Peptides against a protein of PDB entry 8YR4. Designs and how they scored, part 233

Target 1, 309 residues: chain A of PDB entry 8YR4
Amino acid sequence: PRGSPALQLVVLICLGLMGLERALNVLVPIFYRNIVNLLTEKAPWNSLAWTVTSYVFLKFLQGGGTGSTGFVSNLRTFLWIRVQQFTSRRVELLIFSHLHELSLRWHLGRRTGEVLRIADRGTSSVTGLLSYLVFNVIPTLADIIIGIIYFSMFFNAWFGLIVFLCMSLYLTLTIVVTEWRTKFRRAMNTQENATRARAVDSLLNFETVKYYNAESYEVERYREAIIKYQGLEWKSSASLVLLNQTQNLVIGLGLLAGSLLCAYFVTEQKLQVGDYVLFGTYIIQLYMPLNWFGTYYRMIQTNFIDMEN

## One batch from the design tools (peptide; made by RFdiffusion4, then SolubleMPNN)

Design b2_p28_1_s1 (from b2_p28_1, 20 letters changed)
Fold by OpenDDE base, seed 5:
Formats: structure tokens, sequence, C-alpha cells
Structure b2_p28_1_s1 (fold): chain B 309 residues (1-309), chain A 28 residues (1-28)
């Protein structure tokens, strides 16, 4: 942000905390590996107790495999509130200034409440898009790249290739199926809005409905609108189950191939038992944010369309 | 789950709930 050195410092601290989250995502599985190896070797209690205490401390900082509920993530989110408020206010003032520059004909053709709703929707769409890109999409892609590099350097090139192929296929299928299902979700949302608008209009005109004894007609019309909505909701929900199942199959196949290869190298004494546990733990940690990737992609796509209107 | 509740949908729901409450208070 140009003009406030304090907010620039907060942005730099937030970027530093994001780098720390990426380091924790690698360190937590490594320390867990070391605990499993020390337990297997029957290491002395003092060495084991220090490694376990260090692991629990790192796990507290990470907050578990979602990366969104850890101490570092919470501290980042807390510090980012001021930056988000500054960005939101700047976007809101730009939209408001642009609305005042628009022709009198544009304002006379619209209700003031619709203009305010367009401004609020535009502000939320821009701020939401920036938040999802910076805090969810970019970090998830960075963790995948870091994972590919880590497994390629410390295990074998074959593990890096399995992770690369699995994650590339997962992302591609997630995008393609999410774009396909977005049509069903839009149709559902338009029918839901139309059904609710009819219910509100019927209740606003309740005295007129009573005067004409049209209560049974309005109830039947509302029933037909609900049945039509439920038919579209079923298509949206069924398409979500198909997405989740496709994602689960891709991760399951990647986990199977990598786990079998790791087990084979442990039997040949090229890897330790802790390395098998590290691989499984790291893949599950990558899967947790990736499960929401279809939701983030949809939100970004919706926010782009809402900015063009 | 932050449902991206369309702000129009949340407004329509509030208007519906307020009207249902007014109708219930007037006729029950």
Amino acid sequence: as target 1 above (309 residues)
Amino acid sequence: EEFDTNPLLDKLLKELEEKEKEILEKYL
C-alpha cells in the first residue's frame, strides 16, 4: 500500500509468516519421521522426549494439516485485518467515485438500493478474489512445488514424478469438473432466488391474497417452484459428490503407488520405516487444502464474473 | 461453511422471516 509505512511493514510481516507456514509444512513431517525412527531404534528417553516436545511445539505453530487454524495462520489473519480494511475501503471509494461519474440516465433507470447492492457486491468480489488468491491458492501451489522438490532430492526422482503426476491430474480434473458443475450451481441459485422472491411477494401482498381467497393457489405455485428447485439442487449436489469421488480416487491412486514404492525401498533397506510414515503424512497434508481447491476456484470464477457486471 | 450466500438471498430471507413473524403475530 503506497502512503502508509506501517501497513507496508504489516504486509512484509504477513509474507514472512506465510514463508514460516511453508517451512512448518515440511518440518512437521520430518520431526514425525525422526520420532518413528528413534522409537524403532529404541533410543534413550532424553533424546526421544526432546524430539517429541519439539514436534508438539511445531504442530501447535502449524495448527494441523489444514494450515488455516494454526497459531502462525491465526497471527497472520489477525495482522491482515488492517490491510483488508484498507484494501476494501480503497475499492469501495473507487467504485463509489466511478458510480458518481456515470451518466444521470444510468442512475434514473436504477433504484438507489440496486446501485448500493452493485457497489457492495463489487467490493466483496474484489476483496474475496485477492484473499483467496493470496492466502489459499498461491500457498497450496507453493506447497505442491516444495513437495515435488523435497521428494525428488531426498527420496528418489520416482517419488517426485508420482507426486507431480498425481497433483497435476488432481488439479486438472478439479478445474474441468468444477467448470462443468458451475452451470448446475448457477441454475440452482437463479431458481432459489426466484422461489424466495415469489414467497416474499406473496407475503407482502398477503391482504390481497386473502381478499381474493387465493391462498391455495399461492401455496400450489410455491410447491411447484420448490419441486423445480429440488430437481436443480439434486443435479448440483450429485455433481459435487462426483467431484469429491474423482478427487478421492486420484489421491488414493497416488497414495497407493507412492506407498507401495516406499514399502519396497524400506524392505531393500534403502529407506527407513519413518520415511514411509513421512510420505503418507505429507500427502495427507497436501490433500487437506486441495479438498477445498474446487471451492476456491469456483469462488474466484464467480468473483471475476461479478466484477465484469 | 461460509456459504457464498448471495447478499440478495440473505436480504430476501430476512424480509421473509420478518413478514412471517408479522403474519403470525397478527393472525395467531
Scores: peptide ipSAE 0.020, ipTM 0.335, DockQ to the pose 0.013; fails the geometry check
Fold by OpenDDE base, seed 1:
Structure b2_p28_1_s1 (fold): chain B 309 residues (1-309), chain A 28 residues (1-28)
Amino acid sequence: as target 1 above (309 residues)
Amino acid sequence: EEFDTNPLLDKLLKELEEKEKEILEKYL
């Protein structure tokens, strides 16, 4: 990004965060190994609890194995919003200015039918995503129920309760925050449609714009409309990061509570080291599809709102 | 990947860029 030293610094920070994600991918398995070793050696509870807490903190930074929902990834995505907006705005203004310079033949040859084809392709993608949700939601809910039953029967009722509370809280917060985000997305889409309508109107009236030498005025009006749109887009994108971070916090709290409880029962010789490995692996496996589900649910809601407008 | 990039705007921009390229290739 030439011209904004602040955005150049943001790009450098985002590159640094990408490096940190790679370091976390190595550190998390190392700390997990250290927990397994400390459990095997029957280390003092204080040393074990600190190592477990440090591991969960590193997992909170990394996220649920895909990196897509970790604190570092969310921070990168949040910082990248302004870089993306700067790039998009620059491209849109370059295209718009170039379209005003293009020949009458381009404007007359523009088939309005392509906008319809884009809408139809949008609709087909939404239908595909809906099918994907139905086929992933049902198995994920089944796996959660099976997990609650399994942990309640084979470990202790406390483990089943932790999984139940964490999954219920995760689902509830996902729905509530997504419904809250829908308002920001609708406002963004309304302003996007208004910005597009202004661009189309200016381009349909290009002869009048050229006659009055008003190209610079129309470009500045379009720039102002884009800035207004980007203010709403930022709220939408920032609310997405907030949702992902809230989901990551629920996962982190569930993993912390369950991992500490499991480690405690291993120190009391009620569970084996293998049971700690099983619990941690199974919890991560339950949370990974839920993170994807939340993302696809947002995509479908976005696309439904884009079809209603 | 935030698929929240409005696939309609990206598609309109890509279709505009492809049409610009086809027009540039016809006039070059």
Scores: peptide ipSAE 0.023, ipTM 0.378, DockQ to the pose 0.011
Fold by OpenDDE base, seed 2:
Order: structure tokens, then sequence, then C-alpha cells
Structure b2_p28_1_s1 (fold): chain B 309 residues (1-309), chain A 28 residues (1-28)
């Protein structure tokens, strides 16, 4: 933000905390590996207790991998509230000033409540898009890249290749299937709005409906609109299940291939038992934010369309 | 009896109240 050095410092601290989250995402699985190796070797209690205590502390800082439950992520979210409020207020004032520059004919053709609702939607769409890009999409892509580099350097090039192919296929299918299902969701939302508008207009004109004894006709028209909506809702929901199942199959195949290869290298004494656990825990940790990637992509796409209208 | 207010019904009632308020503001 130009003009507030305090808010610029808060943004820099938030970026530093995001970097710390990325470091924790690598360190937590490494410490868990070390615990498994120390348990397997029957290491002395003092070394084991120190490693377990360090792991629990790092896990408290990281949280559950979904980004919402860790101390570092909560602190980042708390500090970001002031930046979000500043950005929201700036966008709201820009929209409001632009509305005042519009022609009198535009204002006379729209109700004041509709104009305010457009302004609120525009502000929410911009702030939401920025939040999802910066805090969900970019960090998830960074964690994938860090994972590929880590496995390529510390395991074998074959592990890096498996993770790369699995994640590339996952992201590609997520985008393609999400774009395909967006048509069904748009049709559903259009039919929901049409059904709602019809119900509200029928209720506002209840005197006219009563005068013509048309209650049964209006109820039947509303029922037909609901059935049409539910048919579109089913297609939207079924397409989501198909997306999730496709994603689960891709991750399952990647996990299977990598786990078998890891098990093979453990039998050849090239890797330790802890390295098998590391691979499994790291892939599951990458999968948690990736499960929401289709939702984030869809929200970004929706918010972008809502900004163009 | 907690009527599980159908989220559609609550949404319709809120929109009706908003439209009634807009009508009142136009005549007031």
Amino acid sequence: as target 1 above (309 residues)
Amino acid sequence: EEFDTNPLLDKLLKELEEKEKEILEKYL
C-alpha cells in the first residue's frame, strides 16, 4: 500500500511468515522421519525425547496442513486483517467514485439498493480473488515445486519424476474438469435466480393472483421451476463427485508407484524405514491443499466474471 | 418443533423484505 509504511511492514512480515510456513512443511516430515529411524535403531531416550519434543513444537507451528489451524498461519491471518481492510476500503471508494461519475440515465434506470449490491459484490470479488491467489494458490504451487526439488535431490531422480508427473496430471485434470463443470454450475445459478425471481414476483403480486384464483397455477409453475433447478443441481453435484474421484485416483496411483519404489529401495538398504514414512506423509500433506485447488480455481473464475459484470 | 427453515425459504423471505423496503422507500 502506497502511503502507509506500517502496512508495508505488515505485508513484509506476512510474506516472511509465508516463507516460514514453507520451511515448516519440509521440516515437519523430516523430523517425523528421524523419530521413526531413532525408534527403529532403539536410540537412547534423551535423543528420542528431544526429537519428539522438537517435532511436536514444529507441528504446533505448522498445524494440520490445511493452512487454517497452525500458529504461524493464524498469526499471518491476524496481521493480514488490517491489510485486507485497507484494500477493501480502497476498492469500495474506487467503485463508489466511479458510480458517481456514471450518467444520470444509468442511476435513474437502477434502484439504489441494486447499485449498492453491485458495489458490495465488486469489492468482495476483488478482495476474495486476491486472498485466494496469494494465500492458497501460490503457496500450494510453491509447496509442490519445493517437494519435487527435495525428492529429486535427497532421494532419487525417479521420485522427483513420479511427483512431477502425478502433480502435473492432477493440476491439468483439475483445471479441465473444473472448466467443464463450470457450464453446469452457471446453468444451475441462472435457473436458481430465475426460480427465485418468479417466486418473489408471484408473492409481491399476491392480490392479482388471488383476484384470478391462480394460486394452483402459480404453485405448479414454481414446482416445475424447482424440478428444473434440481435437475441442474444434480448435474453440478455429480460433476463434483466425478472431479473428486478423478483427483483421488491420480493421487492414489502416484502414492502407489512412489510407495512401491520406496519400499524396494528400503529392501536394498539404499533408504531407511523413516524415508518410506517421509514420502507417504509428504504426499498426504501436499494432497490436503490440492483437494481444495478445484474449489479455489472455481472461486477465482467466478470472482473474475463477477468483476466484469 | 425446530422448523428446519429451508435455506431457500430464508433467502426468499430476506429478498421479500428487501423488496418491501425498496417499495416503501419509493413511496416515502
Scores: peptide ipSAE 0.011, ipTM 0.303, DockQ to the pose 0.011
Fold by OpenDDE base, seed 3:
Structure b2_p28_1_s1 (fold): chain B 309 residues (1-309), chain A 28 residues (1-28)
Amino acid sequence: as target 1 above (309 residues)
Amino acid sequence: EEFDTNPLLDKLLKELEEKEKEILEKYL
């Protein structure tokens, strides 16, 4: 944000908090590993109690593994409200100024409500796109890269390769299936809008419909439109289930391969029992934000198209 | 000048956007 040093400082603090979330995503599994190792070794209560207390504190800062419910994320979201409001207002004023610069003929040809809807969509699309990129997509990609580096450095290179292949396949399939699914979703949304418009037009013309005793005919046309909508909704929902199942299968195969390899290295005394638990915990933690990646990709794609229209 | 925006439709659209946002926030 150019012009307010206070808002620039808030952006820098939010970026610092995002960096802290990435550090917590590495530290939480490490501390959990250490607890399992200390329990296995029957370590003294004082060392165990300190490590457990530290883990619980770090887990409170991190939250539910998605990062969305942690203290650090909540603090970031709270601080970001002022930056978002400033950006939204700036975009809204730019769109409004541009609309006023448009020819009188354009304003006379369009209903004022349609102009406002275009302004609101444009503002929401820009602000939403930036927020999803900066706070969801980029951090998720960073966590994957950090995970690959961590497993490659502190485990065997085979673990880094498994995570790399699993996450690359997951992301690629998520994109490809989401793009394929977008066709069904667009068809659903267009049919929903057409069904809604027909219902509104029928209700606005209620006196005419009543005069011609055409109520039964309008109800049947609306029923046909609903059936057509539900057929498209089913395709959209079924394609989402297929996406989620494909994602779960990829993560499941990655977890299986890595867990078997980790178990083998524990039997060979190259890794500790805690390292087996760390691998499983870390992969599940990476999966939580990735489950939303298809939704974020879809939102980015929708908002980008809504900005071009 | 009368905003012919049927206040019921704008309210229903806003409630739908809020529900989409609440569904999005429940899944986040």
Scores: peptide ipSAE 0.012, ipTM 0.305, DockQ to the pose 0.022

Design b2_p28_1_s2 (from b2_p28_1, 21 letters changed)
Fold by OpenDDE base, seed 4:
Structure b2_p28_1_s2 (fold): chain B 309 residues (1-309), chain A 28 residues (1-28)
Amino acid sequence: as target 1 above (309 residues)
Amino acid sequence: EEFDTNPVLDKLLEELEKEEKEILEKYL
């Protein structure tokens, strides 16, 4: 933010905390691996107690596997409130100044409430787009890259290739299926609005409907609209199940291939039992932000369309 | 809002976190 060195420092601290979250995502599985190895080796209590205490502290900083409830994430979210407010206010003032520069013909053609709704939508869409990009998309891509590098350096290059292929296929299928689903969702929402409009129009014209004894006809027309809506809802819901099943199959195949390869290298004494546990834990942890990726992609796409309008 | 989330893997993570806790409780 230009003009406030304090807010610039807060942005730098938030970026540092985001880097710390990425480091914790690597360290937590490593420390868990080390605990499993120390337990398997029957290591002395002092070494085990130090590693367990360190793991619990790192897990407190990271939070649960969603990363949303960790101390570092909460601290980042808290510090970012002031930056978000500054950004929102700046965008709102830019939109408001632009609205005042627009022609009198533009203002005469629109109601004041519509102009305010356009300004609020524009502000929310820009702020939402930036937040989803910075806090969800970029970190998810960074975690995948860090994961590929980690497995390529500390495991065999085959593990890095499995993670790369699995995550690339997952992302590609998530985008393609989400774009396909968006058509069904738009059709469903359009039919929902049409069904609601028909119900409102029928109720507003209640006196006329009653005068013509047309209640049964209006009920049947409403029933037909509901059946048409439910047919579109079923397509939307069935397409979601197909997305989830496709995602689950890709992750399941990646986990199967990698876990079999880990088990093979453990039998050859090239890896320890803890490395098998690390691989499973790390893949599941990488999947947590990816589970929401379809939702984030849709929200970004909607906000981008709302900015063009 | 309809979320594009997979509830199967959320359960697998909860099971894994439970197993981690059970392992920790068995040795603490």
Scores: peptide ipSAE 0.035, ipTM 0.666, DockQ to the pose 0.577
Fold by OpenDDE base, seed 3:
Structure b2_p28_1_s2 (fold): chain B 309 residues (1-309), chain A 28 residues (1-28)
Amino acid sequence: as target 1 above (309 residues)
Amino acid sequence: EEFDTNPVLDKLLEELEKEEKEILEKYL
């Protein structure tokens, strides 16, 4: 943000907190590994208690699962509110200024309520797109890259390759299936709006419907519209189940291949028991933000189209 | 809004995090 050094500092702090979240996503599994190894070796209580206390503290900072509930994420979200408000206001003023520069002919052809709706959609789409890219998509991709590097350096090149292939396949299939699914969802939403509009029009014309005794006819037309909607809803929901199942199979195969390889290296005394636990925990932690990736991709695609309109 | 999330794996992770916590609490 040009012009406010305070907001620039807040952005830098938020970027620092995002870096800290990435570090925590690596450190938490490492500390858990260390606990498992210390337990296996029957290490002295003082070393164990210190490592456990440190792990619980790091886990509190990271939060459960997506990191969205962690102290660091909450602090980032809190600090970002002022930056988001500043950005939103700037985009809104730019759109409003641009609307005032448009020809009188453009305004005369549109209702004032439609112009306001275009301005609100434009502001929401730009701010939403930026938020999803910066806070969800980029961090998820960064965590995957960090994971590949970590496993390649500290385990073996084979683990880095398994994670790379698994995550690349997961992302590619998520994109392809989400794009395919988006057609069904758009058709569903269009039919929902048409069904709702027909219900509203029938209710607004209630006197006319009653005068012609056409109540049964309007109910049957509404039933046909609902059946058509439900047919599209089923396709949308079934395509979501297919997406989720495909994602589960890819992660399951990656977890299986990596876990078997890790178990083999533990039997060969090349890795410790804690390294097996680390691999499993780390893959599951990578999966959590990836579970939302289809949603983020969809929201980005929607917001991008809403910016072009 | 329809979320493109898998609720089964979110539960499995919550169970794993509980087991991790229980293992840690047994040794505290």
Scores: peptide ipSAE 0.063, ipTM 0.694, DockQ to the pose 0.505
Fold by OpenDDE base, seed 5:
Structure b2_p28_1_s2 (fold): chain B 309 residues (1-309), chain A 28 residues (1-28)
Amino acid sequence: as target 1 above (309 residues)
Amino acid sequence: EEFDTNPVLDKLLEELEKEEKEILEKYL
C-alpha cells in the first residue's frame, strides 16, 4: 500500500508467516516420521522425548493442518485485519467514485437501494477474490509444488511423479467440472432473480390482483417458478456431489498407488516404516486444502459474476 | 465466508430497505 510504511511492514510480516506455514507443513510430517522410526529402533528415551516435544511444539504452531486454527495462521489472520480494512475501504471508495462518474440516466433508471447493493456486492466480490487468491489458492498450489519436490528428492522420482499426476488430474477435473457447474449456477441464479422479481411485482400489484380475483393464478405461477428453480438447484447440488466424489476417487487412487509402492519399498528394506506413515500423512495433509479448492474456485467465479452485473 | 460489509454502507442499505418497505406498506 502506497502511503503507510506500517501497513507495508505488516504485509511483509504476513508474507514471512505464510513462508513459515509452508515450512511447518513439511517439517511436521518429517518429525512424525522420525518419532515412528525412533520408536521402531527402540531409541533411548532422551532422544525420543526431545523429538516428541519438538513435534508437539511444531504441531501447535501449525495447528490441525492447512486452513486450521494454528497459532501462525491465527497470528497472520490477526495482522491481516488492518490490511483487509485498508483494501476494502480503498475498493469501496473506487466503486463509489465510479458510481458518481456514471451518467445521470443510469442513476435515474435504478433505485438508490439497488445502487448501494451493487456497490456493496462489488466491494465484497473484489475483497473476497483477493483474499481467496492470496490466502487459499496460491498457498495450496505452493504446498503441492513443495510436496512434489520433497517426494522427488527424499523418496524416489516415482513418488514425485505419482503426486504430480494425481494433483494435475485432480486440478484439471476440478476446473472442468466447476466450469460445467457454473452454467447450472448461472441458470439457477437467473431463475431465482426472475422468481423473486415476479413475487415483488405480484405484491406491488396486490390491489390489481385482488380486483381481478387473480390470487390463485399468481400463486400457481409462483409455484411453477419455484419448481423450475428447484429443478436447477437439484442439478447444481447434484453436480457438486459429483465433483466431490470425483475428487475423492482421484485422491484415493493416488493414495493407493503411492501407498502400495511405499509398502513395496519398505518390504525391500529401501524405506523405513516411518516413511510409509509420512507418505500417508503428507497426502492426507495435502488433501484437506484441495477438498476446498472447488469451493474456492466456485467463490472466485461467483465473485467475478457478481462484479460483471 | 460472509465478508462483513462496511457498517456505514450496511446501515445506509438497511435505512433504504426500511424506507422502501415503508413506501411499499403505504401503497399496499
Scores: peptide ipSAE 0.013, ipTM 0.305, DockQ to the pose 0.010
Fold by OpenDDE base, seed 1:
Structure b2_p28_1_s2 (fold): chain B 309 residues (1-309), chain A 28 residues (1-28)
Amino acid sequence: as target 1 above (309 residues)
Amino acid sequence: EEFDTNPVLDKLLEELEKEEKEILEKYL
């Protein structure tokens, strides 16, 4: 934000908190590994209790689960509210100024409610795009890269390769299947709107329908429109299940390959039991934001198309 | 809006996090 040093400081703090989240995503699995190793070694209670307490504190800062935001993420989101409001207002004022610079001929052809709807859509699309890119997509890609580097350096190059291949395949398939699925979703939404429009038109013209005794005909046409909608809805829902299952298979194969390799190295005494747990926990932790990646990609693509129109 | 998420895996992750928490609570 060019005009407010206070908001610039808040942006820098939010970027610092995003960096801290990336560090926590590595540290939490490491501390969990250390707990498992200390339990396996039957370490003294004082060392175990300190490591467990530190882990729980780090886990509180990180958060966990889908929709469970940690303290750091909540603090970032809270601080970002003012930056988001400033950005939204700036985009809205830029769009509004641009609309006033447009020719009278452009305005005379459009209703005021349509112009306002274009402004609101444009503002929402820009702000949504930026939010999904900065807070969801970029951090998820960063966590994958950090994971590849971590496993390549501290385990073996083979672990880094497994994570790289798994995540690259996951992302590629997620994009390709989501783009394919978006066609079915658009067809479904178009048919839903057409079905609703027919129902509204039939009800507005109910006197004419009664005059011609065409009630049964209109009900049958509405039934056919519903059946056509449900056929498209089924394709949309089935394509989602296919996406989810494909994603699950890719992660499952990556987890299997890496877990088997880790178990082998534990049997050769090159790795500890806690390293096996670390690998599993870290892959599962990477999966959590990746599960939403298809949704983020679709939302970004929709918002981008809504900005071009 | 329909989300492109796997609700089964979200539940499994929640169960795993709950089990991890229960294991930690037994040793606290």
Scores: peptide ipSAE 0.052, ipTM 0.646, DockQ to the pose 0.457

